# Peptides against a protein of PDB entry 4Z5W: the designs that were tried, part 189

Target 1, 305 residues: chain A of PDB entry 4Z5W
Amino acid sequence: IPDVFLELNKLWYFSAQSNLFNGEMPRSLSNSRSISLLSLRNNTLSGQIYLNCSAMTNLTSLDLASNSFSGSIPSNLPNCLRLKTINFAKIKFIAQIPESFKNFQSLTSLSFSNSSIQNISSALEILQHCQNLKTLVLTLNFQKEELPSVPSLQFKNLKVLIIASCQLRGTVPQWLSNSPSLQLLDLSWNQLSGTIPPWLGSLNSLFYLDLSNNTFIGEIPHSLTSLQSLVSKENAVEEPSPDFPFFKKKNTNAGGLQYNQPSSFPPMIDLSYNSLNGSIWPEFGDLRQLHVLNLKNNNLSGNIP

## One batch from the design tools (peptide; made by RFdiffusion4, then SolubleMPNN)

Design b2_p26_3_s1 (from b2_p26_3, 9 letters changed)
Fold by OpenDDE base, seed 3:
Structure b2_p26_3_s1 (fold): chain B 305 residues (1-305), chain A 26 residues (1-26)
Amino acid sequence: as target 1 above (305 residues)
Amino acid sequence: SSGGIYSGAPSYTQEQLEKLKKELES
């Protein structure tokens, strides 16, 4: 990408996704005072990510996903006082979340999906201080780590939590009960164990629950039949979605289905591929908004209601 | 095998990338 952005003092949106741009990000772009939305997703950009946050006072959204950037996560990003959304998916950092992210009060949506992020305990301890954080995607990181269950962790405004395919050990963490606004939870494709906690049914906004492909045991909590968001059409206020898409892999195909918003996911409870036992509760029939109930590949018994 | 929701961009195969290169060089 040519270093010509210094002259573009009115540039508020730059999107050059899915091109063949190589080399480093232009310094003029990293110093743009006018840019609000920057997307360079799916290129071959390399080197260190550097943004001059003191200059980039209008930056609200950053998408650098699927590039060949390396090195550390830019610790100065919290100084970008208007930066709300960050997509760093598929950038192979091999790093921890910077401690400076404790001060990232503008942050609303963060993705490190498949970014070789390490130390989930530190990451969650840091990110809990982001009071405006609503969407957190950490899929394909933290390989074989333990999901922390520290009850003091608190994500008060969290709406979307996705930590799939990490081979995480542990249990469904109690600290999630401190996230009453949680709408979407995906902890699938881990090594999580124990029972599914009954308090999950108290998350009144939870419309999408994926705990599939784990090692959960015991009965399905009856409280899941009382998930309010699945009983009644609450007016889910369409909050501004993150500026990055979500993908769900269907079957063996390399391309996941794209979902532009969390609300585009069908209301779902997926508990498949566990070791759950007991009966299927007939009261699942009360979940009038539920589109998908997947209980396959468990040890369930009794009558299908 | 891995699954669940992820974000970022679709995974392009190397073949898809080479096709895209040819289309841009063209």
Scores: peptide ipSAE 0.418, ipTM 0.773, DockQ to the pose 0.250
Fold by OpenDDE base, seed 4:
Structure b2_p26_3_s1 (fold): chain B 305 residues (1-305), chain A 26 residues (1-26)
Amino acid sequence: as target 1 above (305 residues)
Amino acid sequence: SSGGIYSGAPSYTQEQLEKLKKELES
């Protein structure tokens, strides 16, 4: 990418995604005062990520995903006082979340999908201080770490939490009960154990629950039949609108489906591929908004209601 | 679901995801 952005004083949006750009991000771009939305996703950009946050006063969204950047996560990003959305998916940082992110009050949406992030305990401890954080995607990180269950963790405004395919150990963390606005939870493809906690059914905005491919035991909590978002449509909750897409594979042989908004996901309870026992509650029939109920590959018994 | 939800990156096959997991474990 040429270093010509100094003259582009009216540039508010720059998208050069899915090209073959290589080398470092232009310095003039890193110092742009006018840019609000920056997307360089799916290129071959390299070097360290550097943004002059003192200059980039209008930056609201940053998408650098699927590039060959190296080094640490830029610790100065919290100084970008208007920066709301960050997509750093598929950047191999091999790093921890910077401590400076405790001060990242503008942050609303963060993705580190497959970014070689380490130390989930530190990451969550830091990110809980982001008071405006609504969407957090951490899939394919923290391999074989333990999901912290520290009750003091608090994500008050969290609406979307995705921590899939991390082989995480532990239980469904009680600190999630402190996120009453949670709409989408994906903890699939981990090594989570214990029982599915009944308090999950108290998350009145939760319309998408994926706990599949774990080691959960015990009965399906009856409280899941009372998820208000799945009973009635009346919960017009403000949708989190991250500036990055979501992807989910429907079938192993199918391409990943792109979802531009969390609301584009079908209302779902997926508890498949666990060691759950007991019966299927007939009250699942009360979940009139539920599109997908997946309970396959468990130890369930009795009649199908 | 196979592999769970991810964001901001191209889609991967399950095999690719498993390979990436192994790479992250090393």
Scores: peptide ipSAE 0.389, ipTM 0.742, DockQ to the pose 0.249
Fold by OpenDDE base, seed 2:
Structure b2_p26_3_s1 (fold): chain B 305 residues (1-305), chain A 26 residues (1-26)
Amino acid sequence: as target 1 above (305 residues)
Amino acid sequence: SSGGIYSGAPSYTQEQLEKLKKELES
């Protein structure tokens, strides 16, 4: 990418996604006063990520995902006072989240999907201080770590939490009960154990629940049949979605299907590939908004409603 | 095996990137 951005004093949006750009990010781009939306996703950019936050006063969205950046996560990003959305997916940092992110009050959406992030306990402890954080994607990190179940953790404004494919140990954390606005929860493809907690059914905005491919035991909590978002069409005010897309892999050989917004996911309860027992509750029939109920590969018995 | 929701870009394989490179150089 040429280093010509100093002359582009009216540039508010720059997208160069899915190209073959290599080398370092241009210094003039890192110092742009006008840019609001920056996306360099799916290139071969390398070196350290550096942004001059004192210059980049208009930066609101940053997408650097699927690049060959190295080094540390930029600790100065909280100084970008308008920065709301960060997509660092598939950048191999091999690092912990910087402590400076405790001060990241502008942050609304963060993805480190498949970014070799370590220490989930530290990550969640830091990110709970981001009062405006609504979307958090941490899939394919924290390999074989324990999902912390510290009741003091609070994500009051969290709407989307995705921590899939981490081989995480532990249980469904009780601190999620402090997130009453949670709409989408994906904890699939871990080694989570214990019972599915009944308080999940109290999350009235929860329309998408994936707990599949874990080691959960016991009965399906009856409270899941009363998830308000699945019983009635709540006029959920479409809150601003993150500027980065989501992907869900359907088949081992297929590319992930793209979902531009969390609301584009079908209303779903997936509890498949666990060790759940007991009956399928007939009251699942009351979930008139539910599109997908997946209970396969469990130890369930009794009648199919 | 891994699954669940993730973010990022459609992972072009290195082979797909090389193919795209050849198409841009032609």
Scores: peptide ipSAE 0.419, ipTM 0.778, DockQ to the pose 0.249
Fold by OpenDDE base, seed 5:
Order: structure tokens, then sequence, then C-alpha cells
Structure b2_p26_3_s1 (fold): chain B 305 residues (1-305), chain A 26 residues (1-26)
């Protein structure tokens, strides 16, 4: 990418996605006062990520996903006072979340999907201070770590939490009960154990629950049959609108289906591939908005209602 | 085997970009 952005003093939006750009990000771009949306996703950019947040006062969205950047996560990003959305998916940082992110009050959507992030305990302890954080994607990180269950963790405004395929140990964390606005929860493809907690059924906005491919035991909580978002059409689901798409693999092909918004996911309860026992509750029939109920590959018994 | 929802880096369609612009301007 040429270092010509100093001359582009009116440039509000720069998208150079899915090109063959290599080398470091131009210094003039890192100092742009005019840019609000910066997307360099799916290139071969390298080096350390550096943004002059004192200069980049209009930056609201940053997408650097699928690049060859190295080094630490830039600790100065919270100084970009208008920065709301960050997509750092598939950047191999091999790092922890910076402590400075405690001050990241503008942050609304964050993805580190497959970014070699380490120390989930530290990450969650830091990110809980981001009061405006609505969407958090941490899939394919924290390999074989323990999902912290510290009750003091609080994500008050969290609507989308995705921490799949981390081989995480532990239980469904109690601190999630402090997120009453949670709409989508994906903790699939971990090594989570214990019982599914009944308080999950109190998350009235929860329309998508994936706990599949874990080691959960016990009965399906009856409270899941009373999830309000699945009983009745809730009118105004304020949708978190992250500036990055979501993907979900279908069984057959290596490529995930693209979902541009969380609302594009079908209303779903997926508890498949666990060790759950007991019966299927007849009251699942009350979930008139439910599109997918996946209970396969468990130890369930009795009659199908 | 891995699964679950993740974020990735496909190219945005022009429609997607226009939607994002509108959302950021609001």
Amino acid sequence: as target 1 above (305 residues)
Amino acid sequence: SSGGIYSGAPSYTQEQLEKLKKELES
C-alpha cells in the first residue's frame, strides 16, 4: 500500500479487502485524521500493528483480520476514543489482551477469532470493564485453559458471546447470569462439564444457545422451556451490528456459512454431543419461535413428546 | 474437529459496505 494518505485529508472510508497487499501498513494511514472506517482484511500485511490514536480521532471501525501481523496487540487502541468495532480475527498474536483495554469505553464489538490469544482469565477480567461491549468473539483461542467462573465478572451489556473451539475446561460460568441482555451464546466444542444451569432459562433475550460438543451431564433444565424469546416474538431485539460477519461450519464442507448479523441465525437450542440424561420435556412445544432443537448424541430416554 | 461460530475475513459485498457505512454514520 503506497504511503500517500497524508494527501487524502478527506478520506473517510478506506477498504482494501481481499487484495495482495504486503509489507507494513503505511505510516500516513496510521496517522490519518479523516478515516472513520479502515478495512485491510484478508491481505498479507505484516509487522507490528501501530495506529496513532492521537491523530486518528475519527476512527470508528478497524478491520485487520486475516493478515500476517505479528507482535503484541496494540495497547494504545483505547486512546482511539471513537473506535467501536475491532476485527482482529486470524491474526496470530500469541499474546494476552492488553491491560489498557480496561479503559476501552468506546468498544462495542471485538473479535479475536483464531488469533492465538492466551490467558482467558485475564482477557475476561480486562474486557468486563468495557461497559459498551455488546459482541465478543473469542473462538479458537485459549487452548486447554479453564473458563473462569468468578462470580464477580460482569458483562452488563453483552448480547453476543462466542467462545467456541477452545478446548476449555470448567463449567457454564455463573457470571453469565449477570448478562440479562444476552441473545446469542456459543460455548460449543469445548471440554465444559457439570450440569447445564437452570438460570440460563432466565435469559429472556436468549434465542440462540449452543452448548454442543461438550461433556455436560444431568438433565436438561426445565427452565429452557420457558425462554421468553422463544415462546413469543419479542418486538424490538436491538441487534448488535458488528462490522464483521459471523461464520458457522455446516457438517459437510470446510467453508462456513456466512451470517452478516446475529439475527440471521435461526432460533436454536443445541445441546447435542453431550452426556445429558432424562427425558425431553413436553414443554419444549411451548417454544413456538424455536427453529432448531438439537439433542442428538446424548443419553436421553423416555418418550419423545 | 472444530466447530461453533467464528469470525472470518471474506470480502464484503458492496451492499454490506453500504450498510456498514450507514450504521457508522448514525
Scores: peptide ipSAE 0.374, ipTM 0.759, DockQ to the pose 0.506

Design b2_p26_3_s2 (from b2_p26_3, 9 letters changed)
Fold by OpenDDE base, seed 5:
Structure b2_p26_3_s2 (fold): chain B 305 residues (1-305), chain A 26 residues (1-26)
Amino acid sequence: as target 1 above (305 residues)
Amino acid sequence: SSGGIFSGAPSYSQEELEKLKKELLS
């Protein structure tokens, strides 16, 4: 990318996605005072990510996903006072989340999907201070770590939490009960154990629950039959979605299906591929908004209601 | 085998970009 952005003093939006750009991000771009949305996703950009947040006062969205950037996560990003959305998916940092992110009050949506992030305990301890954080995607990180169950962790405004395919150990963390606005939870493809906690059924906005491909035991909590978002058509306020798409791999296609918004996911309870026992509650019939109930590959018994 | 939801890096369509612009301006 040419270093010509000094002359582009009115540039608000720059998207150069899915090109063949290589080398470092232009210094003039890193100092742009006008840019609000920057997307360089799916290129071969390299080097250290550096943004001059003192200059980039209008930056609201940053998408650098699927590039060859290296080094640490930029610790100065919280100084970008208007920065709401960050997509760092598939950047191989091999790093921890910076402590400075405790001060990242503008942050609403963060993705580190498949970014070689380490230390989930530190990551969650830091990110809980981001009071405006609504969407957190941490899939394909923290390999073989333990999902912390520290009750003091609090994500008050969290709506979307995705921590899939991390081989995480532990249980469904109790601190999630402190997230009453949670709409989408994906903890699939881990090594989580224990029982599914009944308090999950108290998350009235939860319309999408994926706990599949874990080692959960015991009965399906009856409280899941009373998930209000699945009983009644709540006016799902189209909340502002993150400026990055979500993908879910379906069986047949090598590529995941793209979902541009969390609301585009079908209302779902997926508890498949666990060791759950007992019966299927007939009260699942009360979940009139439920599109997908997946209970396959468990130890369930009795009659299908 | 891996699964679950992830974020990726396909190119946005022009329509998707315009939607994102509107959302950012709101």
Scores: peptide ipSAE 0.377, ipTM 0.749, DockQ to the pose 0.489
Fold by OpenDDE base, seed 2:
Structure b2_p26_3_s2 (fold): chain B 305 residues (1-305), chain A 26 residues (1-26)
Amino acid sequence: as target 1 above (305 residues)
Amino acid sequence: SSGGIFSGAPSYSQEELEKLKKELLS
């Protein structure tokens, strides 16, 4: 990418996704006063990520995903006072979340999906201080770590939590009960154990639950049959979606299916590939908004209602 | 085996990447 962005003093949106750009990010772009939306996703950009936050006063969205950047996560990003959305998916940092992210009050949506992030305990301890954080994607990190269950962790405004394919140990963490606005939870493809907690059924906005491919035991909590978002058409408050897409791998598509917003996911309960026992509750029939109920590959018995 | 929801650009196979390169250069 040429270093010509100093001349573009009115540039508000720059998208150069899915090109063949290589080398470092232009310094003039890192100093742009006008840019609000920056997307360089799916290129071969390299070097250290550096943004001059004192200059980039209009920056609201940053997508650098699927590039060959190296080095540390930029610790100065919290100084970008209007920066709301960050997509750093598939950048191989081999790092921890910077302590400076405790001050990241503008942050609403963060993805580090498949970014070789380490120390989930530190990451969650830091990110809980981001009071405006609504979407957090941490899939394919923290390999074989333990998911913290510390009750003091609080994500009050969290709506989307995705921590899939980490081989995480532990249980469904009690601190998630402090997130009453949670709409989408994906903890699939881990090594989570214990029982599924009944308090999950108190999350009135939860329309998508994936706990599949874990080691959960015991009965399905009856409280899941009373999830309000799945019983009635509540007016889904059109919340501002993250400026980055989500993907779900289907067996037939190597790249996964794209979902532009969390609301594009079908209402779902997936508890498949666990060690759950007991019966299927007939009251699952009350979940009139539920599109997908997946209970396969468990130890369930009795009648199918 | 891995699954679940992820973000960022889709994982393209090398073949899909070569196809995309060809489409961008055409």
Scores: peptide ipSAE 0.382, ipTM 0.747, DockQ to the pose 0.253
Fold by OpenDDE base, seed 4:
Structure b2_p26_3_s2 (fold): chain B 305 residues (1-305), chain A 26 residues (1-26)
Amino acid sequence: as target 1 above (305 residues)
Amino acid sequence: SSGGIFSGAPSYSQEELEKLKKELLS
C-alpha cells in the first residue's frame, strides 16, 4: 500500500480487502485524520500494528483480520475515542488483552477469533469495563483454559457472545445472567461440564444458543421452552451490526457459511454432542420462531414429541 | 475437531484467493 494518504485529507472510507498487499501499513494511513472506516482484511500485511489515535480522530471501524501482523495488541487503541468496531481475527498475537482496554468506552464490537489470545480470565475482567460492548468474538483462543465463573463479571449491554472451539473447562458461567440483552450465545466445541442452567431461559432476547460439543449432563432445562424471542416476534431488539462478517463451519463445506449480520443466523437451539439425559420437552413446540432444534448425540430417552 | 461461529475471512489458499478475485471481477 503506497504511503500517499497524507494527501487524501477527505478520505472517509478505505477498503482494500482481499488483495495481495504486503509489508507494513503506510505511516500516512496510521496518521489519517479523515478515515472513519479502515478495512485491510485478508492481505499479507506484516509488522506491528500501530495507529496514531491522536491523529486518527475519525476512526470508527478497524478491520485488519487475516493479515500477518505480529507483536502485541496495540494498547493505545482505547485512545481512538470514536473507534467502535475492531476485527483482529486470524492475527497471531500470542498475547493477552491489554489492560488499557478497561478504558475502551467507544468499543461496541470486538473480534479476536483465532488470534492466539491467552488468559480468558484477564480478558473478560478487562472487557467487562467496556460499557458499550455488544459483540464479543473470542473463538479459537484460550486453549484448554478455564472459563471464569466469577459472579462479579458484568457485560450489561452484551448481545453477541461467541467463545467457541477453545477447549474451555468449567460450567456455563452465572455472570452471563447479568447480560439480559444477550441474543446470540455460542459456547460450542469446549469442554464445559455440569448442567445447563435454567436461568438461560430467562434471557428473553436469546434466539441463538449453541452449547453443542461439550460435556453437559442432566436434563434439558424446561425454561428453554419459554425463550420469549423464540415464542413471539414482538421483541425486535435493535440488532448489533458489527462491521465484520461471521462464519459458521458446516461439516459439508470447507469454507463455512458467511453471515453478514447476527440476525442472519437462524433461530436455533443446539445442544447436540453432550451427555444430556431425560426427555425432550413437548413444550419445544411452543417455540414457533425456532428454525433449528439440534439434540442429537445425547443420552435422551422417551418419546419424541 | 473445531466448530462454532468465528469471524474474519476464512483462510484462503492463494489459489482460492485467485478464484475469489476472478469471481469478484466477473
Scores: peptide ipSAE 0.387, ipTM 0.758, DockQ to the pose 0.265
Fold by OpenDDE base, seed 3:
Structure b2_p26_3_s2 (fold): chain B 305 residues (1-305), chain A 26 residues (1-26)
Amino acid sequence: as target 1 above (305 residues)
Amino acid sequence: SSGGIFSGAPSYSQEELEKLKKELLS
């Protein structure tokens, strides 16, 4: 990419996704005062990510996903006072989240999906200080770590939590009960154990629950039959979705389906591929908004309601 | 095998990405 952005003093939006751009990010772009939305997703950009947050006062959205960037996560990003959304998916950092992210009050949506992020305990301890954080995607990181269950963790405004395919150990963390606005939870493809906690049914906004492909035992909590978002159409205020898309790999298709917003996911409870026992509650029939109930590959018994 | 929701870009070939772009613009 040519280093010509200094002259583009009115550039508000720059999108150059899925091209063949190589080399480093232009310094003039990293110093743009006018740019609000920057997307360079799916290129071959390399080097260290550097943004001059003192200059980039209008930056609100950053998508650098699927590039060949290296080095550390830019610790100065919290100084970008208007930066709300960050997509760093598939950038192989091999790093921890910077401590400076405790001060990232503008942050609303963060993805490090498949970014070789390490130390989930530190990551969650840091990110809990981001009071405006609504969407957190950490899939394909933290390999074989333990999901922290520290009750002091608080994500008060969290709406979307996705930590799939990490081979995480532990249990469904109690600190999630402190996230009453949680709408989408994906903890699938881990090594989580124990029972599914009944307090999950108290998350009134939870319309999408994926706990599939874990090692959960015991009965399905009856409280899941009373999830309010699945009983009645709540007028979910369409809050602004993150500027980055979500993808779900279907078992049969190499290509994941793209979902532009969390609300595009069908209302779902997926508890498949666990060691759950007991009966299927007939009261699942009360979940009038539920599109997908997947209980396959468990140890369930009794009658199908 | 791995699954679940992820973000960013799929591990698609450039051809698969172009196909997805067409589907999004459609």
Scores: peptide ipSAE 0.398, ipTM 0.760, DockQ to the pose 0.271; fails the geometry check

Design b2_p26_3_s3 (from b2_p26_3, 10 letters changed)
Fold by OpenDDE base, seed 2:
Structure b2_p26_3_s3 (fold): chain B 305 residues (1-305), chain A 26 residues (1-26)
Amino acid sequence: as target 1 above (305 residues)
Amino acid sequence: SSGGIFSGAPSYTKEQLEALKKELLS
């Protein structure tokens, strides 16, 4: 990318996604006073990520995903006072989340999907201080770590939590009960154990639950048949619209299907590939908004209702 | 095997990237 952005004093939006740009991010772009939306996703950009937050006073969205950046996560990003959305997916940091992110009050949506992030305990302890955080994607990080179950963790405004494919140990953490606005939870493809907690059924906005491919035992909580968002349409909770897409791998397509918004996901309960026992509750029939109920590859018995 | 929801860019094959490059240069 040529270093010509100093002359573009009215540049509000720059998107150069899915090109073949190489080298470092232009310094003029890192100092742009006018830019609000910056997307350089799916290029071959390299070097250290540096943004002059004192100059970039209008920056609201940053997408640098799927680049060859190296080094640390920029610790000064919280100084970008209007920065709401960050997509750092597929950047191999091999790092922890900076402690400075405790002060990241503008942050609403964060993705580190497949970014070699380490220390999930520190990450969650830091990110709980981001009071405006609504969307958090941490898939393909923290390999074989333990998911912390510290009751003091609080994500009060969290709507979307995705921590899939981490091989995480532990149980479904009690601190999730402190997130009453949670709409989408994906903890699939981990090594989570214990029982599925009944308090999950108290999350009245939860329309998408994926606990598949874990080691859960016991019965399916009857409270899941009472998920209010799946009983009635009336809870049109304002959906988070992060400026980055989501992907779900279907068996046939190597790249997965793209979902532009959390609302694009069908209402779903997936408990497949666990060690759950007992019966399928007939009251799952009361979930009129449910599109997908997947209970396959468990130890369930009795009649299919 | 890995699954679940992730973010970022889709992985393109070399062939898909070359096709996209041709389309952008046309």
Scores: peptide ipSAE 0.400, ipTM 0.759, DockQ to the pose 0.257
Fold by OpenDDE base, seed 1:
Structure b2_p26_3_s3 (fold): chain B 305 residues (1-305), chain A 26 residues (1-26)
Amino acid sequence: as target 1 above (305 residues)
Amino acid sequence: SSGGIFSGAPSYTKEQLEALKKELLS
């Protein structure tokens, strides 16, 4: 990308996604005072990510996903006082979340999907201080680590939590009960164990629950049959709208289906591929808004209601 | 095998860009 952005003093939006750009990010772009939305997704950009946050006072969204950047996660990003959305998916950092992110009060949506992030305990301890954090995507990181269960962890405003395919050990953490506005939870494709906690049914805004492909045991908590968001449409669920898309692989397609918003996901309970036992509760029939109930490949018994 | 939801990168529609402009200018 040519270093010509100094002359573009009115540049509000720059998108050069899905091109063949290589080399480093232009210095003039990293110092742009006017830019609000920066997307360089799906290029071959390299080097260390550096943004002059003191200059980039209008930066609200940063999408650098699917590039060949190296080095550390930029610790100065919290100094970009208007920066709300960060997409660092598929950037291979091999790093921990910077401690400076405790001060990242503007942050609303963060993705490190498949970014070789390490130390989930530190990451969650840091990110809990982001008071405006609504969407957190950490899929394909923290390989074989333990999901922390520290009750003091608190994500008050969290609406979307996705930590899939990490091979995480542990249990469904009690600290998630401190996120009453949670709408979408994906903890699928881990090594999570124990029972599914009954307090999950108290998350009145939860319309999408994926606990599939884990090692959960015991009965399905009856409280899941009373998830308010799935019983009635009456709850005006504020839609979380991160500036980055979501993808879900279907079994046969190399490309995941794209979902532009979390609300584009069908209302779902997926508990498939666990070791759950007991009955299928007939009261699942009360979940009139539920589109997908997947309980396959468990040890369930009794009648199908 | 891996599954679950992952993020990629957004493509902003013209409508989304206009909505964001309005939000930033309000």
Scores: peptide ipSAE 0.432, ipTM 0.782, DockQ to the pose 0.766; fails the geometry check
Fold by OpenDDE base, seed 4:
Structure b2_p26_3_s3 (fold): chain B 305 residues (1-305), chain A 26 residues (1-26)
Amino acid sequence: as target 1 above (305 residues)
Amino acid sequence: SSGGIFSGAPSYTKEQLEALKKELLS
């Protein structure tokens, strides 16, 4: 990418995604006062990520996903006072979340999908201080770590939490009950154990629940049959719209589907591939907004209602 | 095996995107 951005004092949006750009990010771009949305996703950019946050006062969205950046996560990003959305998916940091992210009050959406992030306990302890954090995607990190169950963890405004395919140990953490605005929870493809907690049914905005491919035992909580978002459409839920897409592999289609927003996901309860027992509750029939109920590959018994 | 929702980049082609998704899920 040419170093010509100093003269582009009116540049609001720069998208150069899905090209073959290599080398480092231009210094003039890292010092742009005008840029609000920066997307360099899916290139071969390399080196250390550096942004002059004191200069980049208008930066609101940063997408650097699927690049060859190296080194640490930029600890100065919280100084970008308007920065809301960060997509660092598939950047191999091999790092922990910086402690400075405790001060990241502008942050609303963060993705580190497959970014070699380590220490989930530290990450969650830091990110809970981000009071405006609504979307958090941490899939394919923290391999074989333990999902912290510390009750003091609090994500008050969290709407989307995705921590899939981490081989995480532990249980469904009670601190998630402190997120009453949670709309989408994906903890699939871990090694989570214990019972599915009944308080999940109290999350009135939860329309998408994926706990599949874990080691959960016991009965399906009856409270899941009363998930308000799946009973009625009455919840005018403010939808988080991060500037990065989501992807899900469908078992039936070789191609993963792209979802541009969380609301594009079908209302779903997926508890498949666990060790759940007991019966299927007939009251699942009350979930009139539910599109997908997947209970396959469990130890369930009795009649299908 | 791995699965679940992830974020990432669309590739140049649908095939490249699918390959990238496979790599992310590997």
Scores: peptide ipSAE 0.383, ipTM 0.747, DockQ to the pose 0.252; fails the geometry check
Fold by OpenDDE base, seed 5:
Structure b2_p26_3_s3 (fold): chain B 305 residues (1-305), chain A 26 residues (1-26)
Amino acid sequence: as target 1 above (305 residues)
Amino acid sequence: SSGGIFSGAPSYTKEQLEALKKELLS
């Protein structure tokens, strides 16, 4: 990318995604005072990520996903006072989340999907201080770590939490009960154990629950039959979606299906591929908004209601 | 085998980018 952005003092939006750009990010771009949306996703950009946050006062969205950047996560990003959305998916940092992210009050949406992030305990301890954080995607990180269950962790405004395919150990963490606005939870493809906690049914906005491909035992909590978002069509307030898409791999296609918004996911309870036992509650019939109930590959018995 | 929801690098359509622009300016 040419270093010509100094002259582009009115540039509000720059998208050069899905090109063949290589080398480092232009210094003039890292100092742009006018840019609000920066997307360089799916290139071959390399080196360390550096943004002059004192200059980039209008930066609201940063998408650098699927590049060859290396080194540490830029610790100065919280100084970008208007920065709301960050997509760092598929950047191989091999790093921990910086302590400075405790001060990242502008942050609303963060993705580190498949970014070789380490230390989930530290990551969650830091990110809980981001009071405006609504969307957190941490899929394909923290390999074989333990999901912290510290009840003091609090994500008050969290709407979307995705921590899939991490081989995480532990149980469904009780601190999630402190997120009453949670709409989408994906903890699939881990090594989570124990029982599915009944308090999940108290998450009235939860319309998408994926706990599939774990080692959960016991009965399906009856409280899941009372999930209000699945009983009645709540006017899903179209909350502002994150500036990055989501993907879900369906078994048939090599490429995941793209979902542009969390609301585009079908209302779903997926508890498949666990060791759950007992009966299917007939009260699942009360979940009139439920599109997908997947209980496949468990130890369930009795009658299908 | 891996699964679940992840984020990645699809290209946004022009329409999607304009929608995101509106959301960020609101």
Scores: peptide ipSAE 0.399, ipTM 0.763, DockQ to the pose 0.515; fails the geometry check

